# Peptides against a protein of PDB entry 3ZOQ, part 46

Target 1, 223 residues: chain A of PDB entry 3ZOQ
Amino acid sequence: QLLQDSWWNQLKEEFEKPYYQELREMLKREYAEQTIYPDSRDIFNALHYTSYDDVKVVILGQDPYHGPGQAQGLSFSVKPGVKQPPSLKNIFLELQQDIGCSIPNHGSLVSWAKQGVLLLNTVLTVRRGQANSHKGKGWERLTDRIIDVLSERERPVIFILWGRHAQMKKERIDTSKHFIIESTHPSPFSARNGFFGSRPFSRANAYLEKMGEAPIDWCIKDL

## One batch from the design tools (peptide; made by RFdiffusion4, then SolubleMPNN)

Design b2_p13_8_s2 (from b2_p13_8, 8 letters changed)
Fold by OpenDDE base, seed 1:
Structure b2_p13_8_s2 (fold): chain B 223 residues (1-223), chain A 13 residues (1-13)
Amino acid sequence: as target 1 above (223 residues)
Amino acid sequence: EEEESFNQSQAEG
């Protein structure tokens, strides 16, 4: 099966629907004829690293980095050895100011994913050098369903929504049960308008502790 | 070096 058991139980019906079959056929053509990111084996890494039941925090992105070797199937994350993109640099700056973590010498957020931070983009593929090239092709319907099934989960989730695009998903989240952390986007164009100083990491951990759950170790060790 | 795909589209400044 395409996904691990916990996610498959929640999403298996989606993969049989016409919209996803059409998306799948489109992706087959795209990967055959174009340079598409991330690697096809990495498309669902967010769901592979973080099971449905283990999700503690969700961080929403838009679509993958479109440069060579960057995207690894996790929102905002880049493979080791890749220069940290501007938004990610700002994320680490806020992390340092928020809870005192050192700036890591790489940009991989896999350690967050392994602790229950679902690093989900709303669109999971992109053509090289063409931002949003796979927007409106079906991914949004699937990722909306991911948000929906998490919202319907009895055990609460923390949603970190940076920027307007992510915040548009708030209407799909049961805020009587789940916690929302909102700020401007970490992009250099918006970070100084509210992202810096928003302290999403300490706020998330404070809520996890109130829920009786282990906090996230947000600090990333050097490689 | 190519910028992130969502940088320009999600920027709010």
Scores: peptide ipSAE 0.028, ipTM 0.682, DockQ to the pose 0.128
Fold by OpenDDE base, seed 2:
Structure b2_p13_8_s2 (fold): chain B 223 residues (1-223), chain A 13 residues (1-13)
Amino acid sequence: as target 1 above (223 residues)
Amino acid sequence: EEEESFNQSQAEG
């Protein structure tokens, strides 16, 4: 099966729907004719690293990095050895100011994912050098369903929504059960308008502690 | 604007 059992039970019906079949056929053509990121094996890494039941925090991104070797199927994350993109640098700057973590020498957020931070993009593939090239092709319907099934979960989730694109998903989240942390996007073009100083990491951990759950170790070790 | 700025930021990175 495509996904681990916990996610499969929640999403299996989506994969049988026509929209996803059309998306799949489109992707087959795209991967054959174009350079597409991430690697096809890494498309669902966010769901692979973080099971449905283990999700504690969700961080929404738009679509994958479109440069060579960057995207690894996790929002904002880049493979080790890859230069940190500007938005990610700002994320680490806020992390440092928020809870005192050092800036890591790499940009992999896998350690977050393994602790229950679902690093989900709303669109899961992209053409090389063409941001949003796979927008409106079906991914949004699947990722909306991911948000929906998390919202329907009894165990609370913390949603970190940076920027307007992510915040548009707020209407799908049951705020009677779940917590939302909002700010401007970490992009250099918007970070100074609210992202810096928003302290999403300490706030998320405060909610987790209130729920009786273990906090996230947001600090990332050097490789 | 934010999407454009985000995409631009990703392209520069």
Scores: peptide ipSAE 0.031, ipTM 0.703, DockQ to the pose 0.740
Fold by OpenDDE base, seed 4:
Structure b2_p13_8_s2 (fold): chain B 223 residues (1-223), chain A 13 residues (1-13)
Amino acid sequence: as target 1 above (223 residues)
Amino acid sequence: EEEESFNQSQAEG
C-alpha cells in the first residue's frame, strides 16, 4: 500500500476516488515529460515520517520548492547541502529568538518530522522553476482530507498557520479540540509584520505540556 | 500577497 497503516486507514477511500486517479495520471505524465519535484518517492515523506497517530504539530506550506535538489517532501525543509531559502532562514531566526536554538548549518527539518511535526504542503508536487504549476490538480482535495481527519481525531493537534494561504484552512479545524498558532508568513516580505516575535515554537510546546505530552525538541543539530 | 511572497521566497532559495 501507498502509506503506512495509520494514514492508510484514514485516507484509503480518497485514493479510490476519481479525482485522485486523475491526479495520479497527470503526475505520471508530468514526471515522464517534465522535471518534477520532489522525487516521486518523496512525495508523501511528511506522512512517512509522521504517522497519523503520532502527529503532535502541523505546519502547513503551499507547494514544494521548485529548484534542483531542494524539496524533500516536507514543508519548508530542504535537503542537506542546499542553501537555506529566505523563509527558512527566518524560521531559524525566530527559533533562535524564541527558545535559544543555534542556527543549523543545514535546512533539513526531518528531526521535527520524526518527533511528530507534520510538515505538510497543500500541494505536494511542482514543476521545476514553476511555482504553483500543480495547483488545482487534485492535491488540495487530498490534503484537505488530511486536515479533516486530523481535526476529527480525538487527541488534540497544534496547527501552526503562517500566512493567509495556511490560515484559510482554519475553518476546517475544530478549535474546541485543537490549538491554532497564527502569524504572518516567514517570507522576507511578511516576516516583520508579525512572524518575528510570534514565538510559535515555545507556544506549541506550552500547548503540548498542557496536554500532558512531551514537548518538541526544536533545536536542530549540525551535520 | 502571502502567496506571492511565498513563491518569491522559494524562487530565491
Scores: peptide ipSAE 0.033, ipTM 0.712, DockQ to the pose 0.739
Fold by OpenDDE base, seed 3:
Structure b2_p13_8_s2 (fold): chain B 223 residues (1-223), chain A 13 residues (1-13)
Amino acid sequence: as target 1 above (223 residues)
Amino acid sequence: EEEESFNQSQAEG
């Protein structure tokens, strides 16, 4: 099967639907004819690292980085050895100001994913050098379902929604059970309008503690 | 606007 058991049980019906079959056929053509990111084996890394039951926090991104070697199937994350993109740099700046973490010498957020932070893009593939090139092709329907099944889960989830694109998903989240942390996007064009000083990391951990759960160790070690 | 700024930020690598 495509996914681990916990996610497969939640999403298996989606993969049989026409929209996903059409998406799959589109992707086959794209990966054959274009340079597509991330590597096809990494498309579902967010779900591989963080099981359905283990999700504590969700951080939504838009679509993958479209430069060589950048995207690794996790929102905002880049492979080790890759220059940190501007938004990620700002994320680390806020992390430092929020809870005192040092700026890591790499941009991989895998350590967050392994602790239950679902780093989910709403669109999971992109053409090299063409941001949003796979928008509206079917990924949004699948990722909406991911949000839906998490919203339906009894165990609470914390959704961190940076920017208007992510915040449009708020209507899908049952706020009687789940928590939402909202601010402007970490992009250099918006970070100073509210992202900086929003302290999403300490706020997320505060909610986790109230729920009786272990907090996330947000600090990232150097490689 | 913000989505555009995000995409622009991504393009900067």
Scores: peptide ipSAE 0.034, ipTM 0.711, DockQ to the pose 0.701

Design b2_p13_8_s3 (from b2_p13_8, 8 letters changed)
Fold by OpenDDE base, seed 1:
Structure b2_p13_8_s3 (fold): chain B 223 residues (1-223), chain A 13 residues (1-13)
Amino acid sequence: as target 1 above (223 residues)
Amino acid sequence: KEEESYNQSQAEF
């Protein structure tokens, strides 16, 4: 099976559907003939690091970074040793202003994932140098199902939705149970229009405390 | 330093 048990129980039927089989065949060709990111073993890292039951917070991204060595299967995250992309730099700036965390010397968000922050892209693969090259190929249907099964979960989830693309998923989220934190995207093109000062990290922890759950330690240690 | 990575050996996709 592709996923650990908690996610497999929720998603196993998707992998048998025609859309995913077509996606899988496409991916076989793409990984054989093109340079595809992330590494094929890292595609489902978000689900590997954060079980279905352990999800506390969801942060939605669009698709993986398309440069060499960047993507590691987690939205916004880059492998250690990789230069922090502009959006990630802005995320850390907001983190510093929001709750006083130091800017880390790397861009890995694995520590968030291990605490229950599902770092989910809506599209999970990309061709080198070609943003959105795997858009509309089937990933969105699977990741929509991920959002759906989380929305159906009794235990509440916090969804952090930066920018219009992520915010389009609100219609899939039962807001009678779950909490939404919205702002503009951390991209340099939009961060000054609402992302900076939005304080998503302290707001998320405030909701977790209301739920009687442990807050996220958002501060990232240097490597 | 290098972070801990998920290293479970399974089907990739």
Scores: peptide ipSAE 0.234, ipTM 0.689, DockQ to the pose 0.028; fails the geometry check
Fold by OpenDDE base, seed 5:
Structure b2_p13_8_s3 (fold): chain B 223 residues (1-223), chain A 13 residues (1-13)
Amino acid sequence: as target 1 above (223 residues)
Amino acid sequence: KEEESYNQSQAEF
């Protein structure tokens, strides 16, 4: 099976549906004929690092970084040794201003994922150098289902929705149970229009504490 | 060091 049990129990039927079979065939061709990111072994890293039951926070991205060595299968995250992309730098700037964390010397967010922060892109693959090249090919239906099953979960989730693309998923989230943190995107094009000063990290932890859950240690140590 | 990849097995999707 592709996923660990907790996610597989929620999603296994999706993988048998025609849309996913078509997506799979597309991916077979793409990975064979093109340079696709992330590595095919890393496509579902967000679900691997953060089980369905352990999800505390969801941070939605659009699609993976499309440069060499960048994409890690986690939204906004880059492998160690990779230069921090502009949006990620802004995330760390906000993190510092929000809760006082130092800026890490790398861009890996795996430590967040391991604590229950689901770093989910709505599209899970991309062609090298071609942002959104795999948009509309089937990933969105799967990731919508991921959002749906989390929304249906009794234990509350915090959804951090940066930018309009992520915020379009708000209609799928039962806000009677779950919490939404919204702001503009951390991209340099939008960060100064609301992302900076939005304090998503302290706000998320405040909700977790209200729910009687352990807060996230958002601070990332140097490697 | 922090893990870079979870799945070290053969790629699947």
Scores: peptide ipSAE 0.233, ipTM 0.695, DockQ to the pose 0.031
Fold by OpenDDE base, seed 4:
Structure b2_p13_8_s3 (fold): chain B 223 residues (1-223), chain A 13 residues (1-13)
Amino acid sequence: as target 1 above (223 residues)
Amino acid sequence: KEEESYNQSQAEF
């Protein structure tokens, strides 16, 4: 099976559907003929690091970074040793201003994922140097289902929705059970219009504490 | 100390 048990129980039916079989055949060709990111072993890292039952917070991205060595199957995250992309730099600036964390010397968000922060892109693969090249090929239907099964979960989830693309998923979230944190995107093009000062990290922890759950340690240690 | 990849399974997609 592709996923660990908690996610497999929620999503196994999707993998047998025609749309996913078509996506799979496309991916076979793409990985064989093109440079595709992330590594095929890392496509589902968000679901590997954060089980269905352990999800506390969801942070939605669009599609993976399309440069060499960047994408690691987690939204906004980059492998250690990779220069922090502009949006990630702004995320760390807000983290510092929000709760006083130091800016780490790397861009890996794996420590968040291991604590229950699902770092999910809506599209899980991309061609090198071609942003959104795998848009509309089937990933969105699977990731919509991921949002749906989380929305259906009895235990509440906090959804952090940066920018319009992520916010379009709000209609799929049962706000009678789950919490939404919205702002503009951390991109340099939009961060000054509302992302800076939005304090998503302290707000998320405030919700977790109200729910009787352990807060996230958002501070990232240097490597 | 931080892991960069979760697994190296052949079941990729």
Scores: peptide ipSAE 0.194, ipTM 0.669, DockQ to the pose 0.030
Fold by OpenDDE base, seed 3:
Structure b2_p13_8_s3 (fold): chain B 223 residues (1-223), chain A 13 residues (1-13)
Amino acid sequence: as target 1 above (223 residues)
Amino acid sequence: KEEESYNQSQAEF
């Protein structure tokens, strides 16, 4: 099976559906004929690091970074040793201003994932140098289902929705149970219009504490 | 060193 048990029990039916089989066949061709990111073994890293039951926070991205060595199957995250992309730099600037964390010397968000922060892109693969090249090929239906099964979960989830793309998913979220933190995107093109000063990290932890859960240690140690 | 890949299986997609 592709996923660990907690996610597999929620999603196994999706992988048998025609849309996913078509996506899978597309991916077979793409990985054979093109340079595709992330590595095929890392596509589902967000679900590997953060089980269905352990999800506390969801941060939605669009699609993976399309440069060499960048994408590691987690939204906004880059592998150690990779230069921090502009949006990620702004995320760390807000993190510092929000709760006082130092700027880490790397861009890996794995420590968040291990604490229950689901770092999910809506599209999970991309061609090298071609942003959104796998948009509309089937990933969105699977990731919509991921959002749906989290929304259906009794234990509350905090959804952090940066920018319009992520915010379009809020109609799928039962706000009677779950919490939504919205702002403009951390991109340099939008960060000054509301992302900076939005304090998503302290706000998320405030909700977690209100629910009687342990807060996230958002501060990232140097490697 | 931080873990870079969690997938220990041969399953990909």
Scores: peptide ipSAE 0.230, ipTM 0.690, DockQ to the pose 0.030

Design b2_p13_8_s4 (from b2_p13_8, 9 letters changed)
Fold by OpenDDE base, seed 2:
Order: sequence, then C-alpha cells, then structure tokens
Structure b2_p13_8_s4 (fold): chain B 223 residues (1-223), chain A 13 residues (1-13)
Amino acid sequence: as target 1 above (223 residues)
Amino acid sequence: DEEASYNASQAEG
C-alpha cells in the first residue's frame, strides 16, 4: 500500500475521491513532461517517517524546494550534501539560540521526523525552478485532511505554524486538545519580525513534558 | 509578501 497502516486507515477514503484521482493523473503527466521535485518515491516521506500514531509535533511548510537535489519530501529539509537554504539556516540559528544546538553541517531533518515531527508541506510537489507551480491542484485538500485527522486524534499534537500560510490552518485545529506555536516565517524577509526569539523548540518540548511524553532531541548530528 | 519571500527562500542555493 501507499502509506503506513496508521495513515492509510485515516486517509484511504481520500485516495478514492475524484480530486485525488485527478491530481494523480496530473502528476503522471508532470513527472513525464517536466522535472518535478521531489522524486516521486519521496512525495510521502513525511508520512513514511512519522506514523499517524507517532506524530508529536507538526511543522507546516508550503511546497518543496524547487532546485536540483534539494527536496526530500519533508518540509524545510534538504538532502545531505545540499547547501542549506536561507530559511533552513535561520531555523538552525533559532535552534542554536533557543536550546544551544550546534549548526549541523547538513540540512536533513530526518532525525526530527523519526522522533515524531511531521514535516508536512501543504503542497507536496513542484516543478523545477517554479515555486508553487502545483498549487491548487489537489494537494491542499489531502493535506487539509491530514491536519483534520490529527486534530480529531485524542492524543494531543503540537502544531508549529510559521508564517501566515501555515497559520491559516489554525481553524482546522481543535485547540481544546492540541497546542499551537506561532511566529513569523523563518524566511530572511520575515525572520527578524518574530521568528527569531520565538523559541519554538523549547516551547514544544515543554508541552511534550507536560503531556508526559518524551521531548524531541532537536539537535542534529553532523554527517 | 510572505509567499514571495518564502518562494525566494526556496530558491536554488
């Protein structure tokens, strides 16, 4: 099957809907005719690394990096050996100031994903060099459903919402059960307006500890 | 424009 059992149980009905079938057909054409990122096998990496039941934290992104070799199916994350994009550099700067982590020599956030940090983009594919080229094609409906089923989950989730795009999803989150950490986006154009100093990592761990859960080891080891 | 700034941050390094 396409997804882990826990996610499949939550999302299987979506894959049968016309919108997703249309999206799938669009993607087939796109991958055949254009250079699309990430690799088709990596589209659902966020769900592969972090099962529905294992989600502790959600970090929402917009769409994948559109440069060669960058996107690995995880929001803000880049494959090892790839230069860290500006937003990711700022994420690591905040991480260092927040909880004292060193800046890693790579940009892979897989270690977060394996600990229960769902690194979800709202749009899961992109054309090379064309940011948001797959916006409005159906991904948003699926990823909205992902947020919905997490919101409906009894076990609390922490949602980290950087920037207005991510924050638009607040209305889908049951704040009686779940926690939200908000700030401006880590982009160089917005980071100094609130992202820096927001301390999302320590705040997330504080919530996890309050819930009786193990905190995330946010520090990333060099490769 | 946050989207524009985000898109810029997504650019190839």
Scores: peptide ipSAE 0.044, ipTM 0.754, DockQ to the pose 0.782
Fold by OpenDDE base, seed 1:
Structure b2_p13_8_s4 (fold): chain B 223 residues (1-223), chain A 13 residues (1-13)
Amino acid sequence: as target 1 above (223 residues)
Amino acid sequence: DEEASYNASQAEG
């Protein structure tokens, strides 16, 4: 079974569809002939760490980091020992200003994922050194379905949508049930236009507390 | 161009 039970029940039909079979065949070729990130075993890490029922917060990314050793199947996250990318650095700066967390000495967001933060990229693979090289190959249809089934879930979800790409998914979200936190992207090119000071972490926790759920411990310990 | 911004961020990592 490709996914754990809760996600499999929601997504199993997608994996039988022609678009995904074509995507799978493409990926087989790509992984065989090119250097593709993340490792094939890590493609669905976001779903592995955060079950369908355990999702509290969704943070949408675009596609994985395309440098060696960076991507670990979680949006914005990098493996320990990897230099923090600029957007991630800004995320941690906002985290510090928002709720007082120290800036960690690594970039792994696994601790968020384990608490119910679905760190989902809309495209789940990338060719080395070629950003968005797997855009339009089928991932977006699957990840749209992920958003859809979460939107259809009775238990509310908080969607953090940084930047226009993520915000385009707002139309798929039932705002009568779910909460949306929007700002500009944490990229150095946009962070000062609204991301800094947006306080997404405290705002997310405020919603969780209002719903009677445990807040996320956003602070990340050093390794 | 936010996409370009994001791509640049990834490339700089």
Scores: peptide ipSAE 0.046, ipTM 0.758, DockQ to the pose 0.775
Fold by OpenDDE base, seed 3:
Structure b2_p13_8_s4 (fold): chain B 223 residues (1-223), chain A 13 residues (1-13)
Amino acid sequence: as target 1 above (223 residues)
Amino acid sequence: DEEASYNASQAEG
């Protein structure tokens, strides 16, 4: 069993399918022949930190950071001690303007994950220095299934979809049960076109409160 | 496009 019980019950059939078997074999070769991020033990960290039943919010990313020591298996998140990437810096700027949080001295979003924020990339591995190098290799089918089983869940989920890549997943989300928060991507190339001022954090908490659930403590403490 | 923008953002970080 690769995952905790709640996710395993939802995804176990996927791991037996040919596409995932082929993906697994590809990854074995990649990790042996190339420098691949994140560490293989960290690939499913998003699912490890946030169980299927505990998911309150989903934030979709594309693929992991491709620099040394950056990726930790969570979308947009970087390991402590790593310089915050531009998109993450903008996320924290919006966080500060939205709900008044201080900018943390690190880029780890683990505290969000532990509170029920599923930080999911659609592609879960990458070659060093080669963005999207593992696009179209099978991860998208698995992560689509993750979105599907969350959409099918009775307890509502909030999906935060930054940018067109994430927003392409809207068709998989049952909006009769779930909530979607959309804006442009936090990237410096798009943040000023709608991400800044979108206030996704306060809006997410407003939905959670409406559902009778505890809000997320989005503020991140210094390490 | 946003994909290119995202990739560029990652590369700079």
Scores: peptide ipSAE 0.044, ipTM 0.754, DockQ to the pose 0.736
Fold by OpenDDE base, seed 5:
Structure b2_p13_8_s4 (fold): chain B 223 residues (1-223), chain A 13 residues (1-13)
Amino acid sequence: as target 1 above (223 residues)
Amino acid sequence: DEEASYNASQAEG
């Protein structure tokens, strides 16, 4: 896929490395022989909607939703018309409790992405019905590089790390420059253990304001 | 279970 220049400049050398070529070949086979999500054209949507320079906030996910029509190429986000998954519902509940936003009638987080919220999964594809089926195939090396180049960026970034998987990336983040917001995962299995009440949205905006940047309008309009 | 199914990829271990 063609990336924006800002990301291309940061990642172009990765795409020529053997690991990525192997990943690409694997993906070609997978998309040909299996049902893979998201649509191949949507794999890099997070980078398409949020340029390298425009990143204000990063929200890390694990891998895409593995059900039909769900994955949008953005972490936690689902296409309009798709029933909101439980984790996303909890995200919206926290959003409402945190800053008073109404629960939207859809699950698309594109409006966040367009404002500089990089909705990045560490693994960018998944086989239908098989969570983490593409784990360890090369995506993590690329997405680690994405985290690295953001960490190396002079302009500060806010990393929202929900759950243990995302928090494992802390070691790659220069906390002398960047801010980290941590809590348990919004999953129903963990949300009550710390995600609810963590107020990541207001906290993120507080950091943005401290940095002299415009806050994110986290409230999502109905469609 | 719908909840388990939808959150399978994001569930904490």
Scores: peptide ipSAE 0.037, ipTM 0.705, DockQ to the pose 0.141

## One batch from the design tools (peptide; made by RFdiffusion4, then SolubleMPNN)

Design b2_p14_1_s1 (from b2_p14_1, 9 letters changed)
Fold by OpenDDE base, seed 2:
Structure b2_p14_1_s1 (fold): chain B 223 residues (1-223), chain A 14 residues (1-14)
Amino acid sequence: as target 1 above (223 residues)
Amino acid sequence: AAAAQAAAEEASLA
C-alpha cells in the first residue's frame, strides 16, 4: 500500500528489508487461501488517518478483531453497524467516567484517528476466528520501527499502553521527551484491576495542554 | 497471572 509522505519517509527502508518482503509474500498467500482481516486495503488505515507529523497520541493494540466485518485497520475500533466488543465497551465506560462523554451507538474510533490518535496494532492482520494467527510473521518488526521513529521525533508523543503486551514497548520510548500512560487492559478480565479509573483521556489532554497543543475531542457522535 | 493477562487481552478480540 502507498503510505502518506511523512510515513513513507520514516518507513521506506523497512519495506526494502527481507523480513518485510517475506511478510508480504506470506500475506499474499494468506489473503488468497484464507479469510484475512482487515480488508487488504485497510491494513494501514492507522497510518492513513494519522500522518507521522500529526501523531499526538498512540494507543497500542495487539492484533485486529478476527470476526466478520469488525476490523477496520485501527486498534480497538470496529466498523459502524458492528456490535461493540467487550473491551471497546469498557473503553467507552471509562471515557464516560473520565470526561463525561456519552457512550456512542457505534464503535468507530475514526474521529480519534483524524485528530492525531494513532490507533496502532502491533500485528496488522489476522485469520478469521484465529486470534494472533499472524503473530511473529514480521509485523512486529515494522510496528516496532513505527514506535522507534515516533520516539526519535522531537515533538513529544503520548503513548497509552493498556496491558502487558503494549507495556513491553515502553523500552523503545524515550521517556525524556515522550509521555506514557499505563494501566491494565480494558478487557473484562483485567479492566477492574486498574483500567477503570485510570482516566487516560483526561491525562492525555492534560499533557497536550502542557505542550501547548489542542486537546483531543474524545467524545464520539452517534451515527 | 501473566498467562491470565495474556489470555484476557487475546479474548478481548473475540
Scores: peptide ipSAE 0.046, ipTM 0.740, DockQ to the pose 0.113
Fold by OpenDDE base, seed 3:
Structure b2_p14_1_s1 (fold): chain B 223 residues (1-223), chain A 14 residues (1-14)
Amino acid sequence: as target 1 above (223 residues)
Amino acid sequence: AAAAQAAAEEASLA
């Protein structure tokens, strides 16, 4: 898949490596034999909406939603018209309590992506109804490289790391240059243990202002 | 526990 020039310059060497070629062949088989999400054209939407140079904030997810019509290639985001998943509902509840935004009538986070919020899953595909079915197949090596090249960037990035899976990536981030916001995951099983009240949106904007950058408009308009 | 947290994160996508 063709990437923006800024991402291509950072990742071109990865796409030539054996692990990625093996991943690509696996994905060709999976998309031919199974129902895979997201649509193959949407796999790299996070990189399409947010160039390497335009990244201000990174929000790490695990893998895509595995229900019909949900995944759109952005972590935690769902296509318009799709019922908001429980974790996303909790994200919007925290957004409301943190900075006063209304709960949107849809679950699309594209407006964040367009402002420089990289909505990256560590695994970029999934089989229908089978969470983590593409874990350990090569995506993690590519997405680790995405984190690495952002960590090496001179212009600072804010990493929002919800839950232990995302927090395991902290060792790859140069905290002398970059900022990390950590809490428990927005899942109903963990949100009350630290996600609620963590105020990641106002904290991210406070760091952006400190760096002399424009803050993110986190409030999502109804469609 | 690490295992419980990982399971909770996976379940959030169901």
Scores: peptide ipSAE 0.043, ipTM 0.741, DockQ to the pose 0.129
Fold by OpenDDE base, seed 4:
Structure b2_p14_1_s1 (fold): chain B 223 residues (1-223), chain A 14 residues (1-14)
Amino acid sequence: as target 1 above (223 residues)
Amino acid sequence: AAAAQAAAEEASLA
């Protein structure tokens, strides 16, 4: 896939490595033989919407939604017209309680991505109906490099780490430069154990303002 | 607790 120049300059060395070539060949087979999400053109949507230089906030997910029409190539996001998944509903509930935003009539987080919120999954593809089916196939090595090059950036980044999977990436983040916002995952199984009331949106904006950056408009308009 | 949290994250994608 074609990447923006800013990301290409940071990641070009990874694409030449054997592990990525093996991943690419695996994906060619998977997309030919199975139903894979997201659409192959949408795999790198997080990097398409948010350049390396424009990243202000990172929100880490695990892997894409595995149902028809759901995955958009952005963590937690779903295409317009798709029923909001339970975790996304909880994200919007926290957004409402945190900063007073209305619950949108859709689940697209593209407006966040366009403002510098990198909505990155650690694994960027999934087989239909099979969560984590592409775990351990090479994506994690690439997405670790994405975290690394952001951590190495002089301009600070805010990392929002919901749940243990995302929090395991904290060791890769230079906390002398970058800010971390941690809570339990927005899943119905964990949200009441710390996600609700964590106020990640107002906290992120407070850090941005402290750094002299424009805050994120987290409120999502209806379509 | 660790296993429960991992299961919660996986279930969020269903």
Scores: peptide ipSAE 0.047, ipTM 0.745, DockQ to the pose 0.151
Fold by OpenDDE base, seed 1:
Structure b2_p14_1_s1 (fold): chain B 223 residues (1-223), chain A 14 residues (1-14)
Amino acid sequence: as target 1 above (223 residues)
Amino acid sequence: AAAAQAAAEEASLA
């Protein structure tokens, strides 16, 4: 898949490596033989919507939603018309309490992506009905490189790390240059243990303003 | 607690 020039310049070396070629061949078989999400054209949507240079905030997810029509290549995001998953509902509840945004009638986070919020999963594909089915197949090496090249960028980035899986990436982030917002995961099983009241949206905007950057309009309009 | 959190993250996608 063709990437924007800014990402291509950062990642071109990865695509030539054996691990990525093996991943690509695996994915060809998977998409041919099974139902895989997201659509193959949507795998790199996070990089399509948010160029390397435009990244202001990173929100890490684990892997895509594995139900029909849900995943759109953006972490936590679902296509319009799809019921909001529990974690996403909690994200919107925190958004409302943090900065007063209304809860949208859909679950698409594309408006965040277009403003420089990189909605990156560590694994970018999944088999239908089989969570983490593509874990350990090569995606993590590529997405680790994405984190690394952002960490190496001179212009600061804000990393929002919900839950332990995302927080394990903290060791790859230069905290002398970049800012990290950490809490428990928005999942119903963990949200009450620190996600609610963590105010990641206002905190992110406060840092953007301190850096002299435009804040994110986190409020999502109804469709 | 760590195992429970990991399970919670995984279950959020189900």
Scores: peptide ipSAE 0.043, ipTM 0.742, DockQ to the pose 0.129

